# Designs tried in a protein design run: peptides against a protein of PDB entry 2QAS. Part 106

Target 1, 120 residues: chain A of PDB entry 2QAS
Amino acid sequence: PPEDLMQYEAMAQDALRGVVKAALKKAAAPGGLPEPHHLYITFKTKAAGVSGPQDLLSKYPDEMTIVLQHQYWDLAPGETFFSVTLKFGGQPKRLSVPYAALTRFYDPSVQFALQFSAPE

## One batch from the design tools (peptide; made by RFdiffusion4, then SolubleMPNN)

Design b2_p26_4_s4 (from b2_p26_4, 8 letters changed)
Fold by OpenDDE base, seed 5:
Structure b2_p26_4_s4 (fold): chain B 120 residues (1-120), chain A 26 residues (1-26)
Amino acid sequence: as target 1 above (120 residues)
Amino acid sequence: AAPEIANDGVSEEEREAYREFYLANS
């Protein structure tokens, strides 16, 4: 088959990652997400740029999912990564996740889902 | 297996629903 020198698939993936960024920016805006929307975000815990408590990340050596609905604080969606404070076992902890580390995005309220290829 | 929902504030029912969703779309 013809060689794709434009790398369209990669460009498409990046464009879709933009949906997650946009959704998080909406969530971070005053008032938060419009009910009943809430976000399930899955990412590779060992991907470059992922940062958080060692014990937490070690507990999930491959992937982990976080849900932004009832218990999240200081959501800060940047241009290349987002950070957020969540509670794990009752303890608040900060996570920093590059959009490139994402593998899945889901909003159960409207059953909207996206899948991404992330670095191993 | 579906990646575990790590943070607090998510009911078991919601967790189970997500697992089913993941399996159906894996």
Scores: peptide ipSAE 0.569, ipTM 0.904, DockQ to the pose 0.786
Fold by OpenDDE base, seed 1:
Structure b2_p26_4_s4 (fold): chain B 120 residues (1-120), chain A 26 residues (1-26)
Amino acid sequence: as target 1 above (120 residues)
Amino acid sequence: AAPEIANDGVSEEEREAYREFYLANS
């Protein structure tokens, strides 16, 4: 087939990643997400730009899922990445995750799901 | 295998539900 020099598939994926960004911005707004909405976010831990505690990332060498529902703090959704504080084993830790590192997004309350291709 | 839910505050029931969802949609 002809070479797609426009890279439409990548454009479409980036547009869908925008849904995650928008959802996180809603979550970060005053009052948070409207009940019962909550977010499952899966990402590649070794993707470029992912940062967090060494021990945590080492524990999940491929990918991990975080849930933003009852226990998250200081959610900061930027234009290219978001950061959030979560508790792991009782310890608060900060994660920074580029939207490009995402592999799955899910809101169980309405069974809305997205899948993405992410670099390893 | 489904990626583990890493952070605290998520019940085992919810974790299992997510695993089932992941497998069903893989």
Scores: peptide ipSAE 0.572, ipTM 0.906, DockQ to the pose 0.777
Fold by OpenDDE base, seed 3:
Structure b2_p26_4_s4 (fold): chain B 120 residues (1-120), chain A 26 residues (1-26)
Amino acid sequence: as target 1 above (120 residues)
Amino acid sequence: AAPEIANDGVSEEEREAYREFYLANS
């Protein structure tokens, strides 16, 4: 078969990452997500641009999942990354995650799921 | 293995359900 010089597969993946960005923007809007929608976001903790508390990231050396449902604050979805405050062991901590670091996105309320190939 | 749900406010039941979902779709 002919060689794909357009890299259509990568384009499609990037478009789907846009869905996550849009969903987070909805979550960040006044009033938050409409019930019962909530988001499970999985990402590679060692991916470029990921930042947060050293102890937290060290605890999850490969991947971790965060859930945006009952306890999240100051969600800020940017164009290339989002940041959010969550509680871990009772302590509020700030995470910054590039969309490129994502490996999974899931909204169990409607069973909507996406998977991504993320850089190591 | 399935990545752990890290933040507070998530029940063990939710964690287990997600693990099962992850494995079924990986």
Scores: peptide ipSAE 0.569, ipTM 0.905, DockQ to the pose 0.783
Fold by OpenDDE base, seed 4:
Structure b2_p26_4_s4 (fold): chain B 120 residues (1-120), chain A 26 residues (1-26)
Amino acid sequence: as target 1 above (120 residues)
Amino acid sequence: AAPEIANDGVSEEEREAYREFYLANS
């Protein structure tokens, strides 16, 4: 088969990352997500730009999933990354995650799922 | 194995559902 010099798959993935950004912006808006929507977000913890407590990130050396449903605070979806405060073992901690670090996005309420190739 | 849900406030029912989803799509 011919070689894809346009890299269409990469372009498509970038477009789909925009869906995640848009969903997070909806979540951050007043009133939050419309019930029963909630978000499962999986990302590579060692990806460039991922920031958070060292002990937390060290606990998950490859990937971790966070759920934005009942316990999250100060969700701030930027243009290239989002940040959010979650509780881990009872302790509130701030995470900053570039959209490029995402590997999975899932909303179980409607079974909407996306999968991404993230940098190793 | 499904990536672990790291944060608090997620029911075991939700966790199990996610595991099932992951397995079905892996």
Scores: peptide ipSAE 0.573, ipTM 0.906, DockQ to the pose 0.742

Design b2_p26_5_s1 (from b2_p26_5, 10 letters changed)
Fold by OpenDDE base, seed 1:
Structure b2_p26_5_s1 (fold): chain B 120 residues (1-120), chain A 26 residues (1-26)
Amino acid sequence: as target 1 above (120 residues)
Amino acid sequence: AVPSAAEAAALGAELEAKAAAFQAGA
């Protein structure tokens, strides 16, 4: 079969990652997400650019799923990554995750989901 | 990729269950 020199699939995946970015920007706006929307985000913890407490990331060597619903603070969705403060074991932890590290995105309120292939 | 409705539902159930272990009370 003919070779895709345009790499359309990669382009499509990047465009879909843009949906996550846009959703997070809505979540970061005053008032947060419109009820009852909330987000589940899974990412590769060892992907380039991922940062956070060593002990936390080490505990989840492959993937980690976080929830943005009731307990999240200072959500900052940048152009290439987002950062957010979440509580783990009752303690606030700051995470920074590049959109390229994402593997799953889900909003249960409308059962909207996205899946991505992220670098190992 | 955009999963089908059925896949989305299954994925959601998986994520909700998995997230509970990572971020209780979230």
Scores: peptide ipSAE 0.367, ipTM 0.863, DockQ to the pose 0.617
Fold by OpenDDE base, seed 2:
Structure b2_p26_5_s1 (fold): chain B 120 residues (1-120), chain A 26 residues (1-26)
Amino acid sequence: as target 1 above (120 residues)
Amino acid sequence: AVPSAAEAAALGAELEAKAAAFQAGA
C-alpha cells in the first residue's frame, strides 16, 4: 500500500486532542461547564508527564478515570497538559495530566466520546 | 478516534462505572 508521508492519522488524533483541551478550557472558565455537561477523562498513569500523589497513582498502574462535575478545583488547562484538584477519600489531591496521556473522553449529557492511543 | 453513537454509549457506561467506584461524590 502507498506510504503516508503526511501522517494524517497522527494529525487527526492531535486535532481531536484539541477538542479535549478546548472543553477543559470551557470548564475552567467562570461558572464552569453549562449544566448538565460534565466530563469523564481516562489517562495512562505511566505516561510521561503524568504527576500526582504516589499513593494514588500506584493504585492505578495502567489507567485512571477522573470526573469533572461537582467536585473539582483550580482547573488549569495548559497547552500541553492540564492540572486539577480533586478529592479522594475526602482529601484534595493535585493531578497533572498531559493531553498526550489521554485515552478516553466522555460527556454523558450529550453522549459525546473520543478515544485515543497513548504511550505505555 | 470518534466512536459511533452506540460505541460512545458503551464507553460512557464503562467510564461512569469506573468513576462511581473511584471518585464517589464527584
Scores: peptide ipSAE 0.369, ipTM 0.862, DockQ to the pose 0.580
Fold by OpenDDE base, seed 3:
Structure b2_p26_5_s1 (fold): chain B 120 residues (1-120), chain A 26 residues (1-26)
Amino acid sequence: as target 1 above (120 residues)
Amino acid sequence: AVPSAAEAAALGAELEAKAAAFQAGA
């Protein structure tokens, strides 16, 4: 088969990751997400760039799913990663997740989903 | 990748179940 020097597949995947980034930017805007939209995001906890409390990440050695609906604060969607404060066990924890670490994205309100390959 | 409608539903159900287990108030 012909060699793809344009790397179209990578471009397409980056575009899809861009959807997540865009969604998070909407979530971070004043007023948050328009109801009833809310997001479920799964990422590889050991992926490069992922950071957060050691005690929390150690409990989820493979993947972790977070929810952005009613209990999230200081969502900061950057260009390569996003950070957010969530409560786990009643305690607020700050997480920083590169978009490249994502494996799943879902919005139940419209059943919109995306799946990604992430570093092991 | 963009899953089919059926795959999306199954994926969503799984994520909702997992999240509910460790993030209270979500």
Scores: peptide ipSAE 0.366, ipTM 0.861, DockQ to the pose 0.584
Fold by OpenDDE base, seed 4:
Structure b2_p26_5_s1 (fold): chain B 120 residues (1-120), chain A 26 residues (1-26)
Amino acid sequence: as target 1 above (120 residues)
Amino acid sequence: AVPSAAEAAALGAELEAKAAAFQAGA
């Protein structure tokens, strides 16, 4: 196949990352996501910009999947990253994840899924 | 990438299993 100098695949992936950002913005709005929508998000834990409890991230050296349904607080979707508070072992933990670190996105209510290549 | 319906279902099942274990005890 001919060489793609436009890098369409990369542009398409970035556009699709925008879907995740938009979905998170909806989730962060008053009232949250319209039921029964909820989100599963997987990201590379060692990607640049990812931050959170050291002990927690250490348990997941490659990827981590979080669910945003009933147990999440203070979701803050910025332009380049989002942050959210989740409970682990009953304790609230704050995670900050750049959209570029995402590898999977899924909404089981409508079986909508996305996959991305993320920096290592 | 946007997976097919079948791929989405498989991906979802995997993620649901991982998340269930990950945030268990929340």
Scores: peptide ipSAE 0.369, ipTM 0.862, DockQ to the pose 0.708

Design b2_p26_5_s2 (from b2_p26_5 with M11L E13A I16E E18A E20A T22F)
Fold by OpenDDE base, seed 2:
Structure b2_p26_5_s2 (fold): chain B 120 residues (1-120), chain A 26 residues (1-26)
Amino acid sequence: as target 1 above (120 residues)
Amino acid sequence: SIPSAEEAAALGAEMEAAAAAFQAGA
């Protein structure tokens, strides 16, 4: 097969990651997501740029799934990563996740899903 | 990639189950 020097597949994947970023920006806007939309996000915990409480990340050496519905605060979707405060065991914890670390995205309200390949 | 409708539903079920165990009260 001919060699793809344009790397179209990679560009397509990056475009799809943009959907997640856009969705998070909508979630971070005043009023949050329109009901009943809410988001599930899975990411590789060992991916470069991922940061959070050591005790929490240690429990999930491969990947973890977080949900953004009712219990999330200070969602900050940047250009290359997003950060958010979630409660675990009743305690607020700050997570920072690069979009490149994402492996799954899902909105159950409309059963919309995306899958990605991530480092590690 | 964009999963088919059925694949999306299955993927979602797995994610919801994982989150339920990991992030109770969300």
Scores: peptide ipSAE 0.450, ipTM 0.877, DockQ to the pose 0.613
Fold by OpenDDE base, seed 4:
Structure b2_p26_5_s2 (fold): chain B 120 residues (1-120), chain A 26 residues (1-26)
Amino acid sequence: as target 1 above (120 residues)
Amino acid sequence: SIPSAEEAAALGAEMEAAAAAFQAGA
C-alpha cells in the first residue's frame, strides 16, 4: 500500500484518546456519569507520567485495570492526564495516569470499547 | 482502534474480571 505521510492512524488514535478524556470529564461533573454508565480503564503502569503508591504499581508491572463506578473519589481529568482516588484492599490510593498510557477503555452499559497502543 | 461488537464484549469481560480481582467496590 502507498506510504502514509500524513500519519492518519496516529491522528485517529489521538482523537480516540480524546473520547476517554471527554468521558472522564463527564464523570467528574456534578452528579457523575448518567446511570448505568460506568468505566473500565486499562493502562501501562510503567509508562512515563504514571504515578501512584509504589506497592500498588509494583504489584502490576505491566498493566492495571481500574473501574469507575461505585467507589471512586476526586476524579480530576486534566488535559494530559487524569487523577483519581480508588480503594485497594480497603485503603484509598491516588493514581495519576496520562491519557497516553491508556491501552483499553470500556463502558459495559453500552458495550463501548476502545483499544490503544501505549508507550513502552 | 474501535473493536467490533464481539471483540468489545470479550475485551470487556477481561477488564471486568481484572478489576474485580483487586479493587474494592468494583
Scores: peptide ipSAE 0.446, ipTM 0.874, DockQ to the pose 0.598
Fold by OpenDDE base, seed 3:
Structure b2_p26_5_s2 (fold): chain B 120 residues (1-120), chain A 26 residues (1-26)
Amino acid sequence: as target 1 above (120 residues)
Amino acid sequence: SIPSAEEAAALGAEMEAAAAAFQAGA
């Protein structure tokens, strides 16, 4: 097939990453997501810009899946990354995840899913 | 990409399982 010099696939993926950003912004707004919507997010833990507790990230050397439903705080969806506080073992942990690091997104309430490629 | 409905269901199941195990006890 002819060579795609426009990189349409990448453009489309970036556009779809925008869906995640928009969804997170809705989640961060007053009142949060309209029930029963909630979000599952998988990301590459070693991707550039990912930050969080070293001990936590070390347990997940490749990918990590988080759920944003009832146990999340201070969700801050920026333009290039989002940060959120989750509890593990009762301890709050702050994660910062670039949208570019995302590999999967899912809202079970409507079975809406997205898949992305993310660099190592 | 946007998976098919069938793929979405399977993907979601995997993600739910992963997160359930991961954040269990939180």
Scores: peptide ipSAE 0.443, ipTM 0.872, DockQ to the pose 0.676
Fold by OpenDDE base, seed 1:
Structure b2_p26_5_s2 (fold): chain B 120 residues (1-120), chain A 26 residues (1-26)
Amino acid sequence: as target 1 above (120 residues)
Amino acid sequence: SIPSAEEAAALGAEMEAAAAAFQAGA
């Protein structure tokens, strides 16, 4: 097949990652997400730019799925990454995740899902 | 990519199951 020098697939992936960013920005706005919307996000824990507690990330060497519904604080969706405080074992933990590290996104309320290819 | 409705449901089920193990009461 002909060689794609435009890298359209990558462009499409980036555009779809924009959906996640936009959704998180809505979630971070005053009042949060409109009920019953809530978000599940899976990301590669070893991807460049991912940061958080070593003990937590080490526990999930490949991928980690987080949920933003009732137990999240200080959600900060930036342009290239988002950060959020979640509770694990009752303890607040701060995670910082580049959008490029995402592999899955899901909103159960409307069964909307996205899949992404992420760096190894 | 954008999965089909059936794929979305399956992915969602997997993600919900995975998250349950990570965040109690989420």
Scores: peptide ipSAE 0.445, ipTM 0.874, DockQ to the pose 0.616

Design b2_p26_5_s3 (from b2_p26_5, 10 letters changed)
Fold by OpenDDE base, seed 3:
Order: C-alpha cells, then structure tokens, then sequence
Structure b2_p26_5_s3 (fold): chain B 120 residues (1-120), chain A 26 residues (1-26)
C-alpha cells in the first residue's frame, strides 16, 4: 500500500480531540453546559503531562473516568490540556489532563461518544 | 474514532459505571 506522508489519520484524530476541547470550552463559558448535557472523560493517568494529587492518581494506576456535571470548578480548557477542580471524598482536587491522554469522551444526554488512542 | 450508535451506547454504559465512585456529583 502507498505510504501516507500527509498523516491524514493523525490529522483526523487531532480534529476529534478538538471536539473535546471545544466541548470543554463550552462547559467553561459563563452558564456552563446547557442542561442536560454533561461529560464523562476517561484518560490514561500515567500519560505524559497528566498531573494531580498523588493520593488520587494512585487509586487509578491505568485509567480514570471523571464526570463534569453538577460539581466541577475552575475548568480551564487550554490549547493542549485542560485543568479542573473536582471533589473526591469531599475534598477538592485539581487535575491537569492533556488532550492527548484522553481515551474516551461521552455525553449521556445525547449518547455522543468518542474513542481515542492514547499513549500507554 | 467515532463509534457506531450501538458502540457508543456500550461505551457510554461502561464509562458511567467506571466513573469514580467517590467523586462528588458523579
């Protein structure tokens, strides 16, 4: 088969990651997500650039799924990563997740889902 | 990748079940 020097598949994956980024930017805007939209996000916890409390990440040595619905704060969707404050066990924790670390994205309200290949 | 409708439903169910149990508002 011919060699793809354009790397179209990578471009397509980047575009799809852009959907997540755009969704998070909507979530971060004043008023938040329009109800009943809410987001499930799964990421590889040991991927490069992932950061958060050691005690929290230790509980999820492979992947972690977080929910952005009623309780999330200071969502900051950057160009390469997003950060957000969530409560675990009643304690606020700050997570920083590169979009490249994402493996799954889901909005139950409309059953929209995406899957990504992330570094192992 | 964009999964089919059926795959999306399955994926979503897995994610809902996998969500951190101790996350407030999860």
Amino acid sequence: as target 1 above (120 residues)
Amino acid sequence: AVPSAAEAARLGAEMEAKAAAFQAGA
Scores: peptide ipSAE 0.506, ipTM 0.892, DockQ to the pose 0.592
Fold by OpenDDE base, seed 5:
Structure b2_p26_5_s3 (fold): chain B 120 residues (1-120), chain A 26 residues (1-26)
Amino acid sequence: as target 1 above (120 residues)
Amino acid sequence: AVPSAAEAARLGAEMEAKAAAFQAGA
């Protein structure tokens, strides 16, 4: 097939990442997500820009899936990354994840899912 | 990419199972 010099696939991927960003911005609003909506997010833990406690990230050398439903605090969805506080083993941990590191997004309430290609 | 309904269900099930293992109470 002809060579795609426009990189339409990459453009489409970026547009879909925008959906995740928009969803997180809704989640960060005062009232939170409208019930029963909640979010599952999978990301590459070694991707550029990902940061968090060493003890936590060392347990997940490839990918990690987090849940934003009942136990999350200080969700801050920026333009290129989001940060959030979650409890692991009962202890609060702060994570910072670039949207470019995402590999999967899912909302069980409506079974809406997205899959992305993320850098290794 | 936007998976089909069937694919979405499978992906979601995998994600739910993985998260439940370490983020109890979420």
Scores: peptide ipSAE 0.499, ipTM 0.891, DockQ to the pose 0.604
Fold by OpenDDE base, seed 1:
Structure b2_p26_5_s3 (fold): chain B 120 residues (1-120), chain A 26 residues (1-26)
Amino acid sequence: as target 1 above (120 residues)
Amino acid sequence: AVPSAAEAARLGAEMEAKAAAFQAGA
């Protein structure tokens, strides 16, 4: 097949990652997400730019799925990554995740899902 | 990629199961 020098697939993937960013920005706004919307996000824990407590990330050597519904604080959706504080073992942990590290996104309320290719 | 409705349901179920273990007790 002919070579795609435009990298359309990558462009499409990035556009879809934009949906996640937009959703997180809605979630971070005053009042949060409109009920009953809530978000599940899966990302590669060893992807470049991912940061968080070693004791937490070490428990998830490949991927980690977090939920943003009731127990999350200081959600900060930036342009290239988002950060959020979540409780683990009763203790608050700060995570920073580049959108490029995402592999799955899901909103159970409307069964909306997205899958992404992510770096190893 | 945007999965079909059926795929979305399966993927969602998997994610909910994984997240249930994570943040348990939070």
Scores: peptide ipSAE 0.512, ipTM 0.895, DockQ to the pose 0.672
Fold by OpenDDE base, seed 2:
Parts: structure tokens; sequence; C-alpha cells
Structure b2_p26_5_s3 (fold): chain B 120 residues (1-120), chain A 26 residues (1-26)
């Protein structure tokens, strides 16, 4: 088959990652997400750029799924990564995740989902 | 990739089950 030198599929995937970024920016805006919207995000914990408490990340050697609904603070959706404070075991933990590390995105309220390939 | 409605439902169920087990206040 013809060789795709443009790498269209990769471009399309990057564009879809932009949807996640945009959704997070909406979540970070005053008032947060419009109810009943809330987000589930799965990412590769060992992907380049992922940062967080060792005690937390060590429990998830491959992937981790976080929820942005009722308990999240200081959500900061940057250009290449987002950071957020969540509670685990009652303690606040700061996570920093590059969009490139994401493997799944889901909003139960409208059953909208996205899947991505991430670093192995 | 954008999964089908059926796939989305499955993925969602898996994600909800996984997250509910460890994150406080989800």
Amino acid sequence: as target 1 above (120 residues)
Amino acid sequence: AVPSAAEAARLGAEMEAKAAAFQAGA
C-alpha cells in the first residue's frame, strides 16, 4: 500500500487529544463543568513526563484512572500537560500528566469516550 | 480513536469500576 508520509492518523490522534485538553480547560473554568458532566481519565503511569507521589504511582505500574467530579483542586490544563490535586486515602496528591500519556477519556453523562495509543 | 457507542459504554464501565476503588470523593 502507498506510504503515508503525512502521517495523517497521528495528526488525527493529536487532534483528538486536543478534545481532552479543551474539556479540562472547561473543567478548570469558574464554576467547573456543567452538571452532570464529569471526567474519567486513564494514563500510562510510566510515560515520559508523568509526575506524582512515588507511594501513589508505585501502586499503578502500568495505568491509572482518575476522576474529576466532586473532589479535585487546582486543575491546571497546560499546553502539553495538565496538573491536578486529588485525594487518595484522604490526603491530597498532586499529579502532572502529559496529554501524550493518556490512553482513555470518558464522560459518563453523555457516554462520550476516546481511546489513544500511549508510550509503552 | 473514537469508539462506537457500545465500546464507549464498555470502556466507561471499566473506568468507573477502576476509579471507584481508590480515589476518595470521586
Scores: peptide ipSAE 0.500, ipTM 0.894, DockQ to the pose 0.600

Design b2_p26_5_s4 (from b2_p26_5, 9 letters changed)
Fold by OpenDDE base, seed 1:
Structure b2_p26_5_s4 (fold): chain B 120 residues (1-120), chain A 26 residues (1-26)
Amino acid sequence: as target 1 above (120 residues)
Amino acid sequence: AVPSAEEAARLGAEMEAKAAAFQAGA
């Protein structure tokens, strides 16, 4: 097949990652997401830029899926990564995840899903 | 990538199952 020097697939994926960023920004706004919308996000735990409790991340050597519905605080969707506080074992933990580390996004309320290729 | 409706449902079910395993009850 002809060689794609434009890297369209990569551009398309970056654009779709923008959907996640936009969704998170809506979630972080006053009032949060309009019910019953809520988000499931899967990311590569060893991807560059991923930050969080070592004990937690060590339990998920490949991927981790988090839920943003009821128990989340201080959601901060930046331009390159988002951070959020979630409870694990009853304890609040801060996670920072680059959008580039995402592999899946899902909103059960409308069954909207996205799948991404993330660095290993 | 944007999966088909059927694939989206499958992926979603998998994600819900994985997340529920550790965040449920938090």
Scores: peptide ipSAE 0.438, ipTM 0.877, DockQ to the pose 0.659
Fold by OpenDDE base, seed 5:
Structure b2_p26_5_s4 (fold): chain B 120 residues (1-120), chain A 26 residues (1-26)
Amino acid sequence: as target 1 above (120 residues)
Amino acid sequence: AVPSAEEAARLGAEMEAKAAAFQAGA
């Protein structure tokens, strides 16, 4: 097939990343997600813009999957990244993750999933 | 990409298994 100079696949992926952003904004709204919706998110921990406590990220050198259901606080979905506080080992820890770092998104309640290519 | 229903179920199961290992009570 001819070479795609429009980069349609990349544009489509970016559009789908918008779904994740929109879902997180719903989750951050008053009252949170409508039950039983909840979110699983996988991201590359070494991708540009990812930040969090060293003790935590050191345990996940490649990628990490987090759950936004019962134990999350101060979810702040920005335009290019989101930040959230989660408990690990009983301690609250703040993570900041660019949407571009995401590799998987899943909502078990309706079995909706997305996959993305993410930079290292 | 939007996976098929079957792929979505598989991916979801993998994600649930991975998350359950370190985020208890999630």
Scores: peptide ipSAE 0.438, ipTM 0.878, DockQ to the pose 0.587
Fold by OpenDDE base, seed 3:
Structure b2_p26_5_s4 (fold): chain B 120 residues (1-120), chain A 26 residues (1-26)
Amino acid sequence: as target 1 above (120 residues)
Amino acid sequence: AVPSAEEAARLGAEMEAKAAAFQAGA
């Protein structure tokens, strides 16, 4: 097949990652997400740029799925990564996840889903 | 990639199951 020197597939994936970023920005805005919208996000825990409590990440050596619905705080969606505080076992934990580390995105309220190729 | 409606439902169910296992009050 012809060689793609434009890297169109990568560009398309980045565009879709933009949907996640935009959704998170909506979630971070005053008032949060309009009910009943809420977000499930799966990412590779060992991907470059992923940061969080060592004890937590060690329990999820491959992927982790987090939920942004009722229990999330200080959501900060940057241009290349987002950070958020969630509770695990009642303890608040700060996670920082590059959009490039995402593998899945889902909003159950409307059954909207996306899948991504992410670094191992 | 954007999965089909059927695949989206499957993926969503998997994600919900995984999250429910460890994140309290989500």
Scores: peptide ipSAE 0.435, ipTM 0.877, DockQ to the pose 0.618
Fold by OpenDDE base, seed 2:
Structure b2_p26_5_s4 (fold): chain B 120 residues (1-120), chain A 26 residues (1-26)
Amino acid sequence: as target 1 above (120 residues)
Amino acid sequence: AVPSAEEAARLGAEMEAKAAAFQAGA
């Protein structure tokens, strides 16, 4: 096949990652997401820039899926990563996840999904 | 990548199943 010097696929993926960022920014706005929208996010836990409690991340050496619906606080969607506080075992935990680490995004309310390749 | 509607539903079901066990009350 012809050589793609433009790297269109990579550009397309970057644009789609922008959708996730935009969705998270909407979720972080006052009032949160418009009901019944809520978000499922899967990411590679060992990807560069991922940070959180060691005890939590150690349980998920490959990837983990988090949900932003009823129990999330201080969602902060930055330009390259987002951070959020979630409860695990009743304890609040702060996670920081680069958008580049994402592998799946899903909104059940409208069955909207995205898949991404993430660094190992 | 943007999956088809059918694939999206399948992927979503998998994610919901994983999250349910991982993050109760989400």
Scores: peptide ipSAE 0.428, ipTM 0.876, DockQ to the pose 0.600

